Peptides against a protein of PDB entry 4GMN. Designs and how they scored, part 113

Target 1, 375 residues: chain A of PDB entry 4GMN
Amino acid sequence: RYANITLLALVTLASIGTDFQETLVKGNQGSRESPISAADEEWNGFDDADGDAMDVDQKSSSGEDQEEDYEEIDVKEDDEDDDDDSITSEMQADMERVVGADGTDDGDLEDLPTLRELIQTAVPQLIRLSNLPIDSDESLTIQSHALSALNNISWTISCLEFANGENANIHNAWYPTAKKIWRKTILPILEADSADLKLATQVTSLAWAVARVLHGETPTDGNPHRKFISLYHSSKQQAGGNSNSIEEPEDPFQGLGVKCIGVVGSLAHDPAPIEVNREVGVFLVTLLRQSNNVPPAEIVEALNQLFDIYGDEELACDKEVFWKDGFLKHLEEFLPKMRTLTKGIDKRTQPELRTRADEALLNLGRFVQYKKKHA

## One batch from the design tools (peptide; made by RFdiffusion4, then SolubleMPNN)

Design b2_p16_1_s1 (from b2_p16_1, 9 letters changed)
Fold by OpenDDE base, seed 5:
Structure b2_p16_1_s1 (fold): chain B 375 residues (1-375), chain A 16 residues (1-16)
Amino acid sequence: as target 1 above (375 residues)
Amino acid sequence: SRLPPMAPLPPSYQTA
């Protein structure tokens, strides 16, 4: 009885996190109908705020009118009124406020009571549940559900804009909690060196969500970037040996390799120690050099992380790592390989992977030109 | 940029 109520509560918290993310994604898509800035705009760098993957000019090639008579499959709208009564009217009002709020307020969540209770009351309990001694299959299930709920909440919060002081109230409320998740949940599980790839994937997903908000201010104690790089390499060795295909997630961007790259990329941002930045930068550039044996989704993520880390020339890592370790040459040598890789992705079978690879290829060309102008 | 999908709910809740 108590376990079933705890599991139901954890699932409900994970669902609330999911629905909140979907609402934020839909809200941000409505604001991004800003006119596609012409492809001829001079790329002036990546500001730490402007993770805006520059829009690919869809040149409308006027392909001929093949009237393929797609039979209207009368998908009966079975109005299954899934009364998913999970979203309270208060939660919906908080979601609408978060999507619409230029809220510059000093960490007060008075206007966001559901989000306040989620951060201040629910998350501390989820951290406790994720740290229970594993003595039974029931305790392992509770840990997995607590990690899933923490992941979903942390991802949702990491989708908010925090640049230019946007959502500062939410950022200020989340920041100490995010550091607590890192120190109390992520680090202990990474130190336990569990052979459980499912647990490792859950913790790595959570670590990425947390690191997307904390960036270089993520606690560097115990060199967690090296643990995630080690996990990346270990995951590749296991996939190559046993033909028990752990079902590669249908989404290529949900792979453990992509998640490891996302974590270490986020950890390498300023003000991260230059040696942490260097080790991560060398890892990412090494993936590009070895691209023949690297999944395309990991190459896309590694490129995006390299742009975000080294897009600002005023940062210490630009001079002390990017230029000093000769990264520009490796990026320039990779450009023709990226064109081949991107063209090899079938638009019909992998449309999202192809779109993100086309974007990363465009950004790589612009980034190489920018860095050559500023050399 | 599309956000990476969240960890899927456990299979026991994906079948609803």
Scores: peptide ipSAE 0.019, ipTM 0.590, DockQ to the pose 0.076
Fold by OpenDDE base, seed 4:
Structure b2_p16_1_s1 (fold): chain B 375 residues (1-375), chain A 16 residues (1-16)
Amino acid sequence: as target 1 above (375 residues)
Amino acid sequence: SRLPPMAPLPPSYQTA
């Protein structure tokens, strides 16, 4: 009984995360003029808008592991089988507020009660459930569902704009929780070295969502970038040996390889340690050099990550890695290969992949031109 | 950057 209720609650939380995302995506589609129209705009790098990096005086309070005594939520068996996956009016109101919020209120999530409860109440429980001892198929199912719920919530939050102080209240509420997910859920699962590709895919998806918010401020303990690079290589070795069709997801961008690239790319952003940035940058550039053996979706992701990591010339990684390790030459040499790769994608059968490859090819040309001017 | 695709809900969460 309790397991079924727990599973239902995890399903509902995962559905909530998806529906929240769909609403945010629909809201943002109205404001996104297609960035394709800026065909003639010179790549100016990332304008560091002086987002005054809030001097979060991270007084390194040695986080004493306060064993937060998770009060046993006595899950009252309210047998109301209202599987009404309907977004509550409160959830819908929060979603509408998030889409319309100018992010100017440094306030607590007072105006976002459902999102507050998701971050402060639900996510800590999901972290706990993801860390249960795996002693049964039931425990494995609970972990998988908890990871799915965490993934959907984390992805939804990572789809918010946080540039220029937008959604600062949500960012500030999420940031410590995202670090908690990283340390308490992601790292332990990565350290368990499980041969379970399903679990690896789930944790890598979650790690990407979390790292898309934390970027270079993602905890570097245990060199997680190397674990994801190792996982990338291991996933390629397994796909070559077992003709067990791991059903390649119909979406080429849902592949474990893409997710690994997305994670390590996000981890390499400033203020990541220069050595972490270097190892990731070398990995990404190596994929481009080996592009004949790399899926097109992974090439697209690797390019986007390289643009996002090295788009700003004021960052230490530009001088100490990009220029020092000669990345420009590799990108320039890859440009004709990318044109061939992109042209090889059938627009009829893979329209999204083709569109994203056309965008990445355009950006590669602009990025190479930008870096040549700033040499 | 274009938002990366979210992982779809597990088939068990898709209400049939």
Scores: peptide ipSAE 0.018, ipTM 0.602, DockQ to the pose 0.100
Fold by OpenDDE base, seed 1:
Structure b2_p16_1_s1 (fold): chain B 375 residues (1-375), chain A 16 residues (1-16)
Amino acid sequence: as target 1 above (375 residues)
Amino acid sequence: SRLPPMAPLPPSYQTA
């Protein structure tokens, strides 16, 4: 009885987090004309922009309206009002405000009461539930659902713009909570060294979402980047041996390898310790060198992370890692391999992977040119 | 230059 109510509440919180994410993604797509999409614009580096995935707005080319006279099949929409009224009018009002809010510097969420309650009331309970002693299948289920809810909330918040001081109130409210998720949920699960790849995937997804906001300010205690690098390698070893590999997610970008790359990339941003940045940068560039044995989605993610980490020449990591360790040469040598890799992806069977690979290839060319000009 | 060798992975995630 108690567990069923707890489970329902966790599923509901996970749903709310997803619905909120979808709404924010739809809202942001309207405002982010990616300025860099102009083929002839000189790429001037990455400023300290939070590494939002360049959602290339596919302007649907207006195909000619062939007025095929589709007979109105009067499909009675049986409005089965699936009143999945998961989104309250207050939640919707909060979502609309988050999309439009000029960030007041005050970490006050007075104008965002639902988001405030999610951060201040729900998340602390989810952290508690994710840390319950595992003594039953029921406690494992509760942990999994608590991690799912934390993941969805954290991903949703990580999709907000923070780079220009936008949503500063949300950032300021989330930041201490994100650090608490890291220290109380993520680190203890990583330290438990479980062979459970499902749990590892859940905690890594959550870690990526949290690290997309905390970046180099993510707590470096216990060298978590090394744990995620280690998890990356362990996951590759297990997939090669047991035919009972967890079904690779249908989405190539939902793989544990991609998630590990996303986490460690995010952890390596300024102001991360230079040695953390170096270890991550070496890991990422090593993936590019080994690209023949690396899934294309992991290569795309590793490239994006390398661009975000090393896009600014004013950062200490540019001089102390990128130039010092000779990363430009490795990126330049990878460029023809990336062209081959991208061209090898079938646009019909893997359209998203092909699009993201075409973008990453374009950005790699620009990045290499930029770094050569600024050498 | 050769990339520096990655730091040896912590032995815990070396699945035996």
Scores: peptide ipSAE 0.008, ipTM 0.523, DockQ to the pose 0.035
Fold by OpenDDE base, seed 3:
Structure b2_p16_1_s1 (fold): chain B 375 residues (1-375), chain A 16 residues (1-16)
Amino acid sequence: as target 1 above (375 residues)
Amino acid sequence: SRLPPMAPLPPSYQTA
């Protein structure tokens, strides 16, 4: 009973997070022709389509026919209109305020009560639940659902624009909580070095969502970028050996490899330590060099991360990493390979992957031309 | 300008 109520509450919080994200994405499309970063479309919520119908084997215990006259309680089918998709009027009002608000620099969410309760009340409980001792399948299920809810909330918040001081109130309220998720949920799971690829995928998805807001201000304690790079390599070694492992998600961008690239790319932004930036930049450029053995979706993500990390020539990483380590020549040599890779993607079977690869190829050509003019 | 010579990528990121 209490477990089922907790699970239902976690599923409901995860659903609210997804619906909030979808509505924010739809709302932002209406106002500014800012190209939705290819990251904003890709967060398909965790379809809980794994309704593991526990076939409760009704072991036919031939219990004797006591004809207890069950009075037909005329359960009026109250047509509970499954308005299950009903964005609460409070949530909708918070969305309208987030899209319209001149961000006050005050981390006060008085005008955003639903978002305030998510950040201040729900997230601290979800962090607690994600850190329960795993002693049963029930505790593992609770951890998974708590991670899903944290993922959904974190992704939703990461879809907000924070550039130029936009949404500063939300950013300031979220920032300490995001650091708490990182330190209390993400790092302990990464340090446990679990062979569970499902858990690794969930924590990496959450880490990407958190890192999309924290960027280079993400805590560097214990070199988490190296853990995600190690996880990337470990996931490739396991996939190559066990044909029976976790079905690769139908969406090539939901793969653990893409998520690892997204995390480490986000961690490498200014003000990240130059050594962290270098290690990540070298990792990403190495993927491009080895592109014959790398999924196209991971190449697309690695390119986007490289553009974002090294797009600004005023940053210390441009001089100390990009130019010093000769990245421009690797990108230039990759251009003909990217053209071949992109042309090899069937537009009929993989339309999204082809569109994103065509965009990344266009951007790579522009980026190489830009860097050659500023050399 | 002359493109800088390519730095060798660290072996740790070369898939063996």
Scores: peptide ipSAE 0.014, ipTM 0.581, DockQ to the pose 0.034

Design b2_p16_1_s2 (from b2_p16_1, 10 letters changed)
Fold by OpenDDE base, seed 3:
Structure b2_p16_1_s2 (fold): chain B 375 residues (1-375), chain A 16 residues (1-16)
Amino acid sequence: as target 1 above (375 residues)
Amino acid sequence: SRLPPQKPLPPLYQSA
């Protein structure tokens, strides 16, 4: 009974975290409509080429009407109006305030009571539940659900803009909690060296969400970037072995490899130690050099991380890593390979992967040109 | 279904 109520509460918190993410993503898309300058593409007129309609004489084959008496099973559409009451009016009001709030620096969430209770009351309990001794299938289930709820909450918060002091109140409230998730949930699970790829995928997803807010301010204790690089390599070795298919997620961007790249990329941002940045940068550039054996989604993520890490020439990592270790040459040599890779993705079967690859290819060309001008 | 962590599409890299 109590376990079922706890699981229901964890599922509900995980749902709320997801629905909140969808709403924030929709809200942020509306603000980034920079007016597409209507470049007057002269619509060259449709030339009325009189294409001669060939009369294809369709012979009427008289197939016999077998009247199969389909009994109308009067499926009462019980319109269960699933009033998806999942988003309370208070959560909607908090979402609207998050999108509109001038960032007060105080880390006070007085105006965001639902988000405050989520961060201050729910997350500390989820951290506790994620750290339960695993002594039963029930305790493992509770841990998995707690990690799922933490993941969804952390992802949702990581979709907020924090640049230029935006949402500073939320950032300041979340930041100590994010560090607590890292130290109390993520690091202990990574240090346990569990062969459980499901648990590793859950903790890596959570680690990416947390690291997308903390960036280079993520605690470097125990060199977590090396643990995620090791996990990346270990996951590739296991996928080549026993066909106990953990069903590769149908979405190529949900793979453990992509998540590992996302974590280590986020960890390498300023003010990360230059040696952490170098080890991650070398890892990412090495993936591009070995691209023939790397899934396209991992290449897309590795490129995006390289752009985010080395996009600013004023950062110490630009001089001490990017230029010093000759990364520009590797990126330039990768351009023709990326064009071939992107063109090889079928738009009909993998539309998202193709779109993300087309964007990453465009960005790679621009980034190489930028770096050549600033050399 | 767990909605994938939709990493927002990175802004198109603008050469300054």
Scores: peptide ipSAE 0.030, ipTM 0.728, DockQ to the pose 0.062
Fold by OpenDDE base, seed 2:
Structure b2_p16_1_s2 (fold): chain B 375 residues (1-375), chain A 16 residues (1-16)
Amino acid sequence: as target 1 above (375 residues)
Amino acid sequence: SRLPPQKPLPPLYQSA
């Protein structure tokens, strides 16, 4: 009984997180109807508008671990279908507000009560459930469902715009929670060195969602980028050998390899340590050099990550890694290979992959021209 | 300006 209620609540939270994402995608499609004129506009880099790096005054509040006695949510067995529709409607209303609100900087979600409860009440419980000792198939199921719920929530939040102080209230509420997910859920699972590729895929998806918000401010403790690079290589070795075809996900962008690239790319953004940036940059450039043996979706993701990491010339990684390690030459040498790769993708069978590859090819041409002008 | 990549879609919750 208790386990079934817990599993149901986890399924509901994961469903809510998915429906919320669909609502965000629909809302963002309405705002993105500004024609991305595929005009031959020169790439001018990424101008970081004055990112007042909020001095997060690390008040080391040595808060004693008060074991807050979390009251059992007495989930009444009443009509479960009506509560899900109600929560989904409230979350839709919160999303409509998020798209329109000049977020106050206070980290307070007073105007977003559903999102507040999701971040402050649900996520801490999901973190706890994701850390249960695995002693049964039931505990493994609970962990998997908790990771799925955390993934959907984290991905949904990572699809908000946080540039230029947009949604600052949500960012400020999410940021400490995202760090908690990283430290309490992601790192322990990555350190357990599990051969379970399903669990590895779930934790890597969650790690990507979290790292898409935290970027280079993602905790570097234990060099997690190396763990994800190792996982990338291990996943490629297993796919080549055992006829346990983990069915390659129908979506090429849902593959573990793409997720690993997305995580390590996000981890390498400023203010990541230059050594972390270099190791990731070398990994990504090496994928381009080995592109004959790399899935097209991973090449697309690796290119996008390289553009995001090295698109700003004012960043220390531009001088200390991009120019110093000669990445421009590798990108230029990859242009003809990318043209061949992109043309080899059938628009009929893989329309999304083809679109994203066409975009990445255009961006690669622009990026190479930009870097040649700024050399 | 960069063409904004398509935001990766989160994996749908696959009910086990």
Scores: peptide ipSAE 0.025, ipTM 0.705, DockQ to the pose 0.338; fails the geometry check
Fold by OpenDDE base, seed 1:
Structure b2_p16_1_s2 (fold): chain B 375 residues (1-375), chain A 16 residues (1-16)
Amino acid sequence: as target 1 above (375 residues)
Amino acid sequence: SRLPPQKPLPPLYQSA
């Protein structure tokens, strides 16, 4: 009885986290209606004149007006709009405030009551539930649901803009909680060295969401980047041996390999220790060198991480890792391989993967050109 | 300028 209520509450929190994410995505799509200026190129219509008027004729047939009184069955479409208005008007109002909020630098969420309750009330309980002793299938189920709820909340928050002091109040409220998730939920699960790939995928997804906000300020104690690199390699070895169809997620970007790359890439950002940055950078560059055996989605993510980590020449990692370890050569040598890889993706069967690969290829060309100019 | 990466969508919570 208490377990079922706890599970229902965890499912509800995970749904709220997803619905809040969907609202963010829809709100961001509406603002991306940059007016494609229809350049009304006045396509000067070709004048072709030809006139021929053919006449064709007659016939009058008098078919009888059977007024079949079609009783207009007023099918009241009961639009049961199951408006699963799961997006509470309060969540939508919080979202509109987040998009409009000028940066008050206080960790106060007075104006964001739903988000405040998620961070201050829900997340601390989810952290507690994710740390329960696993002594039953029930406790394992509770942990899985708590991780799913933490994942959805953390991903939603990680989709906010925090650059240039945007959403500073949310950032400041989330930051200590994100560090607590890392230290209390993520690290203990990674240290338990479980062979459970489902649990590993859940904790890696959560770790990516958390690391997308904390970046190089993610706690480096116990070298978690090495644990995720090890998990990446272990996952590849297991997939090759047992034909247990780990159903490769229909979305190539939801694979454990992509998630591992996303975590370690995020961990390597400034101000991460230079040795953490180097180990991650070498791992990512090694994936590009081994690209014949690497899924295209992992290559796309590895490229995006490399561009984010080494995009700024003022950072210590540019001089001490990127230039010192000769990464530009590896990126330049990868350009023709990336063109072949991207062209090999069928636009009809994998449209998203193709689009993201086309973008990553374009960015790779620009990044190589940028680095060559700033050498 | 780099194109902004498409932010990875979180895995939706599929209720088992």
Scores: peptide ipSAE 0.026, ipTM 0.710, DockQ to the pose 0.362
Fold by OpenDDE base, seed 5:
Structure b2_p16_1_s2 (fold): chain B 375 residues (1-375), chain A 16 residues (1-16)
Amino acid sequence: as target 1 above (375 residues)
Amino acid sequence: SRLPPQKPLPPLYQSA
């Protein structure tokens, strides 16, 4: 009885965390309808400095591309009204406020009562439940559900914009809690070194969500980046040996390899120790060098992490790692391989993977040009 | 415009 009520509450908290995310994604899709005009705008780094756009007159050769008339398949979305009464009108109103509100710097969540209760009341209990002694299948199930709920809440919060002081109230409320999740949930599970790949995938997903907010301010105690790099390599060794279906997730971006890359990439941001940045940067560049044996989704994630880590030339890691360790040469040598990799992805069978690979290829070209101009 | 690095899609833990 008590276990079933606890599990139901954990499932409900996990659902609430997911539903909040869908609301945030829908809110952010409305801003993406600006046609990304294929203007060859140079990527100018992270600084919006008013750099004079030099008109490079590249004569476009007029190739007669035949307009293939793609018949608009009217996919009738059967609105199955799954009346999942899980989202209260209060939760929906809190999410609408989060998407539209300039955050105050006080860390007060007075206007966000549901989010406040999630962060201040629910998450501390989920941390407690994730740290229960595993002595039964019931305790293992409770831990897994607590990790799922922490994951969904942490991912939802990590989808908020915190740049330029946006959502500062939420950031300030979440930041100490995120550090607590890291120290009390993530680190103990990583240190237990369990052979449970499901648990490793859950904790790595949670670690990525937390590290996407904390970045280089994520606690470096015990070198967690090395544990995730080790987990990446161990997961590849297991997949290569036994053809037993570790069900690779149907979504290529949900793979443990992608999650490991996302965690270590996020951990390597400034103000991370320069040696942590170097070890991660070398790991990511090594994936590009070995790309013939690396899943395309992991290459896409590794590129995005490299752009985010080394996009700012004012950061110590640009001089001390990017330039010093010769990363530009490796990115240039990877460009033709990335073009081949991207062209090899079928747009019909893997549309998302193809789109994200096309974007990463475009960004790689721009990033290489940027770094050559700023050399 | 820089294509913003696509925020990693959260693992939708599909509730089985």
Scores: peptide ipSAE 0.025, ipTM 0.710, DockQ to the pose 0.362

